# Peptides against a protein of PDB entry 2AZE: the designs that were tried, part 137

Target 1, 148 residues: chain A of PDB entry 2AZE
Amino acid sequence: AQECQNLEVERQRRLERIKQKQSQLQELILQQIAFKNLVQRNRHAEQQASRPPPPNSVIHLPFIIVNTSKKTVIDCSISNDKFEYLFNFDNTFEIHDDIEVLKRMGMACGLESGSCSAEDLKMARSLVPKALEPYVTEMAQGTVGGVF
Target 2, 101 residues: chain B of PDB entry 2AZE
Amino acid sequence: GRLEGLTQDLRQLQESEQQLDHLMNICTTQLRLLSEDTDSQRLAYVTCQDLRSIADPAEQMVMVIKAPPETQLQAVDSSENFQISLKSKQGPIDVFLCPEE

## One batch from the design tools (peptide; made by RFdiffusion4, then SolubleMPNN)

Design b1_p21_6_s2 (from b1_p21_6, 8 letters changed)
Fold by OpenDDE base, seed 4:
Structure b1_p21_6_s2 (fold): chain B 148 residues (1-148), chain C 101 residues (1-101), chain A 21 residues (1-21)
Amino acid sequence: as target 1 above (148 residues)
Amino acid sequence: as target 2 above (101 residues)
Amino acid sequence: SFKIHLSESAKKRYTFTVTKE
């Protein structure tokens, strides 16, 4: 019947919206874990050293990085006000944002790839509010969205 | 029947979405708190050693870009060369290289 | 070619475009 058809369309629309929100939520969780874990690491390191690192030795978030071979020739043009940059590379490069860097550093505890050890999972859970812990567990197991 | 089943599915999906919305609100709040906490922001940093850890440090050069929000970043892939263009609207862009160790 | 590793946060913060010629 027409009513069933309409409801099926609505069902599909809602499923798609939920899927999008799940993706967004997972990214938010990973970001939260990564940030908190980074802060915790640095706090502990500074306490152990009894001093903060030299100001010019650290890069505060946010940032973008570009990595390429040391043999890559790079030409750079900069505007006088430093509002514009142009880089030319004679070989391939990679671009990473700070969040992706943190993930690769292990700050998200391997949760991004479902590669959490028991210790990693424990750490991840400890860095989120209680309400998010079940979702973190599902992410680690790769079972998010299985009920849909 | 099919109608009853679909109706039930929609109710369940509504509940699921409400739960997701709630969790997302929690996450957004937590991230906002982190951004507003001065001490957390002070400690939100990486080292050049950290940056090198994501690639082969012996083979890679690492460039750091500090750009304001809404900065335009354009990457061009051509047979002739590879290009990155940066255009800021809100302030100057800072670019520097991580020193070799 | 080059590899791009950007999070959703970066995509919101910056305007990123890739051109293939």
Scores: peptide ipSAE 0.465, ipTM 0.916, DockQ to the pose 0.931
Fold by OpenDDE base, seed 1:
Structure b1_p21_6_s2 (fold): chain B 148 residues (1-148), chain C 101 residues (1-101), chain A 21 residues (1-21)
Amino acid sequence: as target 1 above (148 residues)
Amino acid sequence: as target 2 above (101 residues)
Amino acid sequence: SFKIHLSESAKKRYTFTVTKE
């Protein structure tokens, strides 16, 4: 009886760990799709323009952005060596990292919200190795979460 | 009986976890390949137009922060104001604004 | 108040804290 109880505890532990890994895998897949899609977009754009964009016109990953109202008053203090910054805002702001920006740009094909069109799903599948395609399909269908 | 059933369940869960680990390894490998590919890294960029699309272009300003790894970011919500503190250990932090359209 | 949108990758890259005074 005690042995069965121990195994049940272990079973629950493994189930929880699997659930965590599933979420991590989904995030990794989204990152991969977003990055590759971004690269493809830019490659195509540069090919059409027959030149890369001006160096100071683009922002390479990684980055963080802060957005706030244009009416927001911002006070900034910077250390001499630029190792330390302090910003004071008189109104609310938002912080986004590069990956979340890419998602909002649609670079993850709406897969992050399960809002993929047929074309979006096709694109998403094309941006992952064959072994990951079934999982991408499951993500799009909202069927991820089971134990396989 | 019950013991055998639980043992079998654990075996199946172990197999499932191994499959997940395998898929995760594939993903991390792909991400690593992207990070190591010079052409991909050259093309891994967004424009200010992209950033403006995330917020209301007519009402929002966008500030970009380029900070090295392990930089400390602190956001403070006080009754008087809102604050963002940046503290780097590895090098200088670059902050700039996206120009308006 | 303010909204924070950080991926797990960013959370690993940076040390991020939110405090309310």
Scores: peptide ipSAE 0.474, ipTM 0.918, DockQ to the pose 0.936
Fold by OpenDDE base, seed 3:
Structure b1_p21_6_s2 (fold): chain B 148 residues (1-148), chain C 101 residues (1-101), chain A 21 residues (1-21)
Amino acid sequence: as target 1 above (148 residues)
Amino acid sequence: as target 2 above (101 residues)
Amino acid sequence: SFKIHLSESAKKRYTFTVTKE
């Protein structure tokens, strides 16, 4: 009886670890798709324009953004060496990292929310190694979570 | 019996985890390849238009933060105001606003 | 309050803390 209880505890531990890894894998897949799709988009755009964009017109990854109402009053203090910043906002704001931005741009093909069209899914599959395609399909269908 | 069943379940879970680890390794490898590819990194950018597209560009101000790794980012929710504190140990932090369209 | 949208990658890259007063 005690041995069975010990194994059940171990079972639960492993299940939780698997669940965490599934989440991590999904994030990695989305990140991969988003990055590759972004690069592909920009490469195509530059080819069409036959030139790169102006240097000051683009923001290279990685980055963080803060967005708030234009009416928000922001006070900023900066250290002399620019190692420290302090911002005070009189209203709410949002913080997004580059990956989240790419998702919202559609670079992850809507896979992050299971809202990908057939064309989106085709694109997503094309941006991952063959071994990951089944998992991408499961993500699109919302069927991820099974033990394989 | 119960013991045998649990033992078998644990073995199956181990195999499942190994498969997950394998897939994760594939993903991390792909991401590493992207990071090591100079052309890919050159093309890994967004525009201010892209940034504004995630919110209402007419109503939102967008501030961009370029910070080194391990930068401390602290957000404070106070009744008096809202705060963001940035502290870097590896280098200067660059902050700029996306121009209004 | 405010909304924060950070990926796991960002959480590893930066040290992020949220405090309420």
Scores: peptide ipSAE 0.470, ipTM 0.916, DockQ to the pose 0.942
Fold by OpenDDE base, seed 5:
Structure b1_p21_6_s2 (fold): chain B 148 residues (1-148), chain C 101 residues (1-101), chain A 21 residues (1-21)
Amino acid sequence: as target 1 above (148 residues)
Amino acid sequence: as target 2 above (101 residues)
Amino acid sequence: SFKIHLSESAKKRYTFTVTKE
């Protein structure tokens, strides 16, 4: 009886750990797809333009963005060495990291929200190693974790 | 029996976790390769137009923050105002607005 | 209030804190 109880506790622990790893894996897959898709897009664009974009016209990863109304008053204090910044906003703002930006740009092919078209899914699959393709398919179908 | 059932469940879960670990290793390797590839890193960029596409391009200003790893970012929701505090330990922080504003 | 959209990777890269006063 005690042994069974111990095993049940262990079972629950493993289930939770697996759940966490599933989330981590999905995030990693999305990042991989997003990055590769972005690189592919830009490579194609530069090839068509026959030149790279001007250096000051692009933002390289990683980055964070803050967006707010153009009417928002922002006060900024910066240390002399630029190690510290303080921004004061008189209205609401949003913060996005580069990964979330890429997702919203569609670089993850809508896989993050389960909104993949057939073409999106094909693209997503093409941007991951073969071993990950089944998992990508499961993500698109919303069936990840069904075996647990 | 109950013991046998639980034992079998744990074995199956172990196998499932091992599969996940394997897949995660593959992903981690791929991401590392991307980070080490100079051409990929050169092409890993967005434009201000891209950034505006995720916001209201007509109504929103977009500020870009380039900060070193381990930079502290604090967002404060106060009844008086809203704040963002940045504190870096590894180097200077670069902040700029998208010029298309 | 403000909206924050950060990935797990960003949360690992930076130290994020949200304070409500």
Scores: peptide ipSAE 0.476, ipTM 0.917, DockQ to the pose 0.947

Design b1_p21_6_s3 (from b1_p21_6, 9 letters changed)
Fold by OpenDDE base, seed 5:
Parts: structure tokens; C-alpha cells; sequence
Structure b1_p21_6_s3 (fold): chain B 148 residues (1-148), chain C 101 residues (1-101), chain A 21 residues (1-21)
């Protein structure tokens, strides 16, 4: 009886760990797709333009985005060596990392929200190793957790 | 019996976790390869037009922060103040706006 | 309040914290 109880505790622990790893894997897949899709897009664009974009027109990863209303008053304090910044806002703001930006750009093919067309799914599958394709399919279908 | 059932469940869960670990290793490997590929890194960029697609500069101010790894990023939400604090230990932090703004 | 969209990776990279006062 005690052994069974211990195993049940362990079972629950493993289930939770698996759930966490599923989330991590999904995020990794989305990152991979987004990055590769971005690179592919830019490569194609540069080929068509026959030149790279001007350096001041692009933002290389990684980065963080902060956005707020244009009416928001922002006070900024910067250290002399630019090692420290302090921003004060008189209104709400938003912070986005580069991954979120890429997702909103559609670089993850809508896989992150389940808004994945057939063409999107094909693209997503093409941007991951073969071993990951089944999981991408499951993500698109919303059936990732079905085996657990 | 109950013991046998639980034992079998744990075995199945272990196998499932091992599969996840394998897939995660594949993913991390791919991401590492991307980070090590000079051409990929050169092409890993967004444009101001891309940023406008997520936050319209006509209505929103968009600020870009490029900071070294391990930079402390703190957001403060108080009743009287909204703050973002950045503190780097590896180098200077760059903050800029898109030229269109 | 404010809205934050940071991945776990970003949160780790930037040692991100939120302070509610």
C-alpha cells in the first residue's frame, strides 16, 4: 500500500514534469520556425533587391521592444557609460521580446495560436527537422497532450 | 493489480519523457547551429516596417533596446509610477527609435 | 499596469523581474 502511494506521487511528479517539457519543446519549435522563416524571408528579399538593406534600416536579433502611446511622457536617465538606463512613464507601456515580435509578424506561421492554414503548416513543417514534423502537426491540431 | 498498473504507467511516462528530451535536443541543436551560422545571423533581422506591423508608429512610440546578455531588466508597476530599469554588466546598452518616428 | 510579452528565454537572458509597488 505504501509502495503504491509512493508510486502515485511519483506519477504525478512525472506528469507535471512532462507538461513543463511539452511547453518548453513547443516554444523551442516556435523559435526555430520563426528564426528560419525570418532568415528565409530576408534572404529572398535581398536576392530580389540584389543588395542588403541599409544598416540603419534593420534591427538584428536579439532585441526588446517597448511601445507606448505617443502621448506618453517618458523620462530617461542614462549613466555615463550607458550601462544603466531608467525610464519613467506617466502611462502604461508594453514590452515585447524579439520572439513575440516574430510571432506577430507571422514568422511562426500561426502555429503559436492554432491559426495555421494548410500552407502555413507546410511551411512550418519544412523549417524543422524530420523528427519534429509530427509534433508540429500535433501543435497545429491542438492534440499535443493526447498521449499523456 | 494496482502496483502493476502504476509501474506500467511510470514506465510509459518515462518513455514519453525520453522522447521529449530527444526532441528537445534536436531543437536545441538546430538553434545552436543557427547561432553559429554567420549568414543566418546576418539575416536575422527585422525592419521598421515589421515593427509597424505590431505597433503602429502613428499611434505608438516604439523603442528598441539592444542589451548584452544577463542585463538586468526590471519593470516596475506602482500606483504612481511606471518604470523600466536596465542594468548591464557586460557592456553598453543601446536604445533607439526607428527613423520613421 | 502594463503588458509584457517575454518568452522564458528572454526572461532568462535579461534576468527579468517585475516589481509591484
Amino acid sequence: as target 1 above (148 residues)
Amino acid sequence: as target 2 above (101 residues)
Amino acid sequence: SFTIHLSSLARERYKFTVTDE
Scores: peptide ipSAE 0.289, ipTM 0.900, DockQ to the pose 0.891
Fold by OpenDDE base, seed 1:
Structure b1_p21_6_s3 (fold): chain B 148 residues (1-148), chain C 101 residues (1-101), chain A 21 residues (1-21)
Amino acid sequence: as target 1 above (148 residues)
Amino acid sequence: as target 2 above (101 residues)
Amino acid sequence: SFTIHLSSLARERYKFTVTDE
């Protein structure tokens, strides 16, 4: 029946939307964990040092990183007002946003790759509201993706 | 029947999506709170050591880009062209080099 | 200091120019 076909189309549409939202939620959770973990780390470090680091010794979020071989030759053109930059490289480069940097630093506790130790999972859970803890557990177990 | 089954499935999917929306709302709220918390923002930084752990300056050159919101970044990475273009509308762009030591 | 401006880069590796607009 045409009505059933229409509903099946809608069902598939909703399933796809749910899948997308699941992905978005996972990313949001990872961001939250990473940010809070970073702040916690730095707070502890500053407490141990009894002072904040010098202002020019750290880089605050947000930022972007560009890395390339130290042998790469770079031509950089900058406008006089520094509103425009043009970089030309003679070899490949990589670009990473701050969130990716935090993940690689381990700030997301390995949750992003499903490589959480018991301690990592404990930390991850401690950095999210209680309502999100079950989902963090699912992420760690690799059981996210179903329709609940 | 089939119609009733599909109708029920859609209802269940709606409930599932609502749950996801709720969780996402919690997450976005938490992130907003972090962004609005002065102390958190003060502590939201990385160090040179952190960046070295990502890309060792002994082998890699590491640049850090600090740009105002809405800055456009275009990158081309191909065998024939390796280029990054930055265009800001709201202010100057700062580019820093992470030292090896 | 943690960071170095691009203006401090070695010219043999990096060409740094300021353009007028």
Scores: peptide ipSAE 0.020, ipTM 0.862, DockQ to the pose 0.032
Fold by OpenDDE base, seed 3:
Structure b1_p21_6_s3 (fold): chain B 148 residues (1-148), chain C 101 residues (1-101), chain A 21 residues (1-21)
Amino acid sequence: as target 1 above (148 residues)
Amino acid sequence: as target 2 above (101 residues)
Amino acid sequence: SFTIHLSSLARERYKFTVTDE
């Protein structure tokens, strides 16, 4: 009885770990797709323009975005060496990492929300190794969660 | 019996986890390859137009933060306090506003 | 609260913690 109880505890531990890894894997897949798609987009754009964009017009990864209403008052204090920043807002703000920005740009092909068109799914599959294609398909269908 | 069933379940879960680990390794390898490719690094950028598409500067102030690795960001967003703290140990932090045009 | 990590392409980690009080 005690042995069975111990194994049940271990079972639950493993199930939780698997669940966490599934979430991590999905995020990694989305990141891979988003990054590759971004690079592909920019490469094509630069080829068409026959030149890179102006340096001051682009933001290279990694970065963080903070946005708030234009009416929001922001007080900013900066250390002399710019190693430390402190921002005080009088209203709510949003923080987005670069991956979220890419997702909102559609670089993840809508896979993050299960909103993939046939073309989006085709693109997504083309941007991952063959071994990951089945998982991408499951993500698009919203059927991820099974134990394989 | 029950013990045998649980033991079998654990073995199956182990195999499932190993498959997940394998897939994750594939993903991390691909990401590493991207990070090590100079051309990919050069092309890994967004434009101000891209940022405007997600947060229109006409309505929203858009602040961009470029920080060295291991920079710590702490944010408090509540009805009583709205604050962001940035602390870097490896170099200066660059903060700028996205143009509104 | 939750933690945000900047681009997974970076070898060195970025750690951002958002706390709601």
Scores: peptide ipSAE 0.021, ipTM 0.865, DockQ to the pose 0.396
Fold by OpenDDE base, seed 2:
Structure b1_p21_6_s3 (fold): chain B 148 residues (1-148), chain C 101 residues (1-101), chain A 21 residues (1-21)
Amino acid sequence: as target 1 above (148 residues)
Amino acid sequence: as target 2 above (101 residues)
Amino acid sequence: SFTIHLSSLARERYKFTVTDE
């Protein structure tokens, strides 16, 4: 009886660990798709324009975004070496990391929200190694983890 | 019996986890390759137009923060406090504003 | 379009204070 209880505890531990790894893998896949899709987009755009964009018109990864109303007053304190920043807002703000920005741009092909068309799914599959394609398909269908 | 059943379940879970680990290794390898590819890094950028699609600067101020790895970010967004604190240990932090045009 | 560094140009709209360490 005690042995069974110990194994049940271990079972639960493993299930939770697997669940966490599934979430991590899904995020990694989305990042991979988003990055590759972004690079592909920009490469094509630069080829069509026959020139790279102006240097001050682009923002390279990594970055974070903070947005707030244009009417929001922001007080910013900066250390002399620019190692520390303190922003005080008089109203609400939003923070987004670069991956979230890429997702909202559609770089992850809508896979992150299950809003993946057949064409989007085809693109997503093409941007991952063959071994990951079945998992991408399951993500699009919302069936990941169903076997556990 | 029950013990045998649990033991078998654990073995199956172990195999499933190993499969996940394998897939994760593949994925992390791909991301590493992207990070090591100079051309890919050169092309890993967004434009102001991209940012406008997220939050239009005509109505929203869009601030871009580029900070070194391991930079600490503290954010408070409540009725009492609206604050962002950044602390870098590896170098200066750069802050940019996306223009309306 | 171009990106504007806040520390250099945003002082007109936002209050920036450079502090000593």
Scores: peptide ipSAE 0.021, ipTM 0.863, DockQ to the pose 0.034

Design b1_p21_7_s1 (from b1_p21_7, 6 letters changed)
Fold by OpenDDE base, seed 3:
Structure b1_p21_7_s1 (fold): chain B 148 residues (1-148), chain C 101 residues (1-101), chain A 21 residues (1-21)
Amino acid sequence: as target 1 above (148 residues)
Amino acid sequence: as target 2 above (101 residues)
Amino acid sequence: SSSKSYKIDTTFGLSKLIPLP
C-alpha cells in the first residue's frame, strides 16, 4: 500500500512536470517562429529597398514596451547612473515584452491564438526543423495536451 | 496488479518526458543559433509602424525600455496607484518614446 | 489591480518578463 502511494505521488509529480514542459515547448516554438519570421520579413524588405530603414525608425530586440493613453500624465525620476527608474502614472498602463509584441504583429502566424490559416500554418511549419512540424500541427489544431 | 500498473505508467511517462526533452533541445538549439547569428541579430528589429500597429496610435503613447539582462521591473496597476519601477545591476537603462512620437 | 514584479530575461536575444516571488 505504501509503495503504491509513493508511486502515485511520483506519477502526479511527473504528470505536472510534463504539463509544464509542454507549455514551455509551445512557447519556445512560438518564439522561434516569430523570431525567424521577423528576420525573414526584414531581410526581404531590405532586399527590395534601396537602403535599410533609417536607424531612428527601428527598435532592435530585446526591448520592453509600455503603452498608455496619450492623455496619461507620467512623472519620471531617474537615478544619476540611470540604473533606476521610477514612473508614476495617473492612469492605467500595459507592459509587453517583445515576444508578445511579435505575436501581436502576427509573426507567430496566429498559431498562439487559434487564428492560423492554412497559409499561416504552412509558414509556421517552414520555420521549424522537421522534428517540430508535427507539434506545430498539433498546436494549430489544439490537440496538444496529451501524453505521448 | 495495482503496483505493476503504476510502474508501467511511470515508465511510459518517462518515455514521454524524454521525447519532450528532445523536442525542447531541438528548439532551444535553434534559438541559440539565431542568437549567435550576426545577420539575424542585425535584422531582429521592429519598426515604429509595427509598434503603432499593436496599439491604437491615435490614443496610445508607446514607451520603449532597453534594459540589461536581469533588470527588475515592478508594476503597480491599481485605482490608487499606477507605477513602474526599474532597477538594473548590470548597466544603465535606456527609456524613450516611440521614435515617431 | 495588483502589484507584480518581474525580471527581464534575454537568454535568446528576446525579452521575457519572468515573474518574481
Scores: peptide ipSAE 0.596, ipTM 0.925, DockQ to the pose 0.793
Fold by OpenDDE base, seed 2:
Structure b1_p21_7_s1 (fold): chain B 148 residues (1-148), chain C 101 residues (1-101), chain A 21 residues (1-21)
Amino acid sequence: as target 1 above (148 residues)
Amino acid sequence: as target 2 above (101 residues)
Amino acid sequence: SSSKSYKIDTTFGLSKLIPLP
């Protein structure tokens, strides 16, 4: 009886670990798809324009975005070595990492929200190695969580 | 019996975890290759138009933060206090407004 | 009051805000 109890505890522990790894893998896949899709988009755009965009018109990864109303008053204090910043706002703000920005741009093909069209899913599959395609399909269907 | 069933479940879970580890290794390998590819990094950018598609500059100001790895960000967003603090230990932080704002 | 602390993870060339306890 005690042995069975120990194994049940271990079983639950392994299930939780697997769940965590599934979440991590999903995020990694989304990052890969979003990144590759972004690069592909920009490559095609530059080829069509026959030139790269102006240097000051683009923002290279990695970055963080802070957005607030244009009416918001912002006070900024910066250390001499620029290692420390302090911003004070008189109103609310939002913070987004570039991964979230890419997702909102549709670079992850709607896979993050399970809103993939047939074309979106095709694109997503094309941006990952063959071994990851089945998992992408499961993500699109919302069926991730089972035991392999 | 119960013991045999649990033992079998653990074996199956072990195999499943190994498969997940394999997939994660494949994925991280691809991401590393992308991070090491000069051409990919050159093309890894968004435009102000991209940001506008997410946040309308007519209504919102967009500030961009370029910070070294492991930079700490603390945000207070309450009715009485609105604050962001940044602290880097690996280099200077660059902050600027979206150019086309 | 809502206070959130993060560290910026830039692994693989993308930024991720990782919550800190």
Scores: peptide ipSAE 0.593, ipTM 0.924, DockQ to the pose 0.820
Fold by OpenDDE base, seed 5:
Structure b1_p21_7_s1 (fold): chain B 148 residues (1-148), chain C 101 residues (1-101), chain A 21 residues (1-21)
Amino acid sequence: as target 1 above (148 residues)
Amino acid sequence: as target 2 above (101 residues)
Amino acid sequence: SSSKSYKIDTTFGLSKLIPLP
């Protein structure tokens, strides 16, 4: 009885660990798809324009963004070495990392919500190694969570 | 019996985790290759239009933060205090408004 | 209203906000 209880505890521990790894893998896949899709978009755009965009017109990864109303008053204090920043706002703000930005731009093909179109799914599959395609399919169907 | 069943379950879960680890290794390898590819990094950018497209329709100020690894960010968003604190220990932080602003 | 702390992970050339306790 005690032995079975110990094994049941171990079973639950392993199930939770697997669940965490599944979440990590999904996020990594989304990052890969979003990054490759962004690169592909920009490559195509530069080919059409026959030149790269002006250097001061683009923001290279990695980055974080903060957005707030244009009417928001911001006070900024910066250390001499620029290692520390302090921003005070008089109204609410939003913070986003570049991964979230790329997802909202559609670079992850809507796979993050598991509701991508057939065309989006095709694109997503084309941007990952063959071994990852079945998992991408499961993500699109919202059926991830089973045991391999 | 129950003991045999649990033992079998644990073996199957071990195999499942090994498969996950394998897939994660494949994925991280691809991401590493992308990070080492000069052309990919050159093309890894967004525009101010992209950034504004994900914000509210109302005119928004978009501030960009480029910070070294492990930079700490503290955000307070309450009725009495709205604050962001950045602290880096690996180098200077660069902050600027979206170029088109 | 909230008070949140993060660290910035830049692995693979991307920025990820990781929540801190």
Scores: peptide ipSAE 0.600, ipTM 0.925, DockQ to the pose 0.767
Fold by OpenDDE base, seed 1:
Structure b1_p21_7_s1 (fold): chain B 148 residues (1-148), chain C 101 residues (1-101), chain A 21 residues (1-21)
Amino acid sequence: as target 1 above (148 residues)
Amino acid sequence: as target 2 above (101 residues)
Amino acid sequence: SSSKSYKIDTTFGLSKLIPLP
């Protein structure tokens, strides 16, 4: 019947939406873990050093990085108001946002790649509210694909 | 029947989505709290050593871009053209090399 | 080889490159 067909279309739409939200939630959780872990690391480091690092020795979020070979020649054109930049390279480069940087630093405890040890998982769980802990566990186990 | 089964499935999916929304709200709330916490933001930094650890620190240079929200970044990475274009509409862009380089 | 366009999203104080069509 037409009604059943309509419901089947709606079912597929909802399934797709849930899938998208699952992906978004996973990314948000990773961001939270990475951010909190970074802050915790730095807090501990500063406590051990009994002082904050020199202001010009650190890069505060948010940022984007571009990395390339030290041999790469870079030409830069900048507008007068610094609203526009143009970089020309003579070789390949990589671009990373700070979230990607934090992940590569291990701040997400390897949860993003399924490389989460028992110790890493314990850390990850400790950095999220209790309500999110089960989902973190599912992420580590690779069982998030299921619908609640 | 078929109709009853589909109706039940949709109800279950609705409950699942509501649970996801709830978890997402919890997560975004935590992130907002972090973004509004001065101490957390003060401690939200990486070092040049951290940045270099992502690639070969001996062979790579790292350029840092501090850009306003919604800044557009265009990247061309081909055998014949290697280019990055930045365009901001909300203020100046700051670009610098890692101080330890 | 590739040509990509992004916008920088700074929600929650982090930076994310959002692909543009």
Scores: peptide ipSAE 0.592, ipTM 0.925, DockQ to the pose 0.771

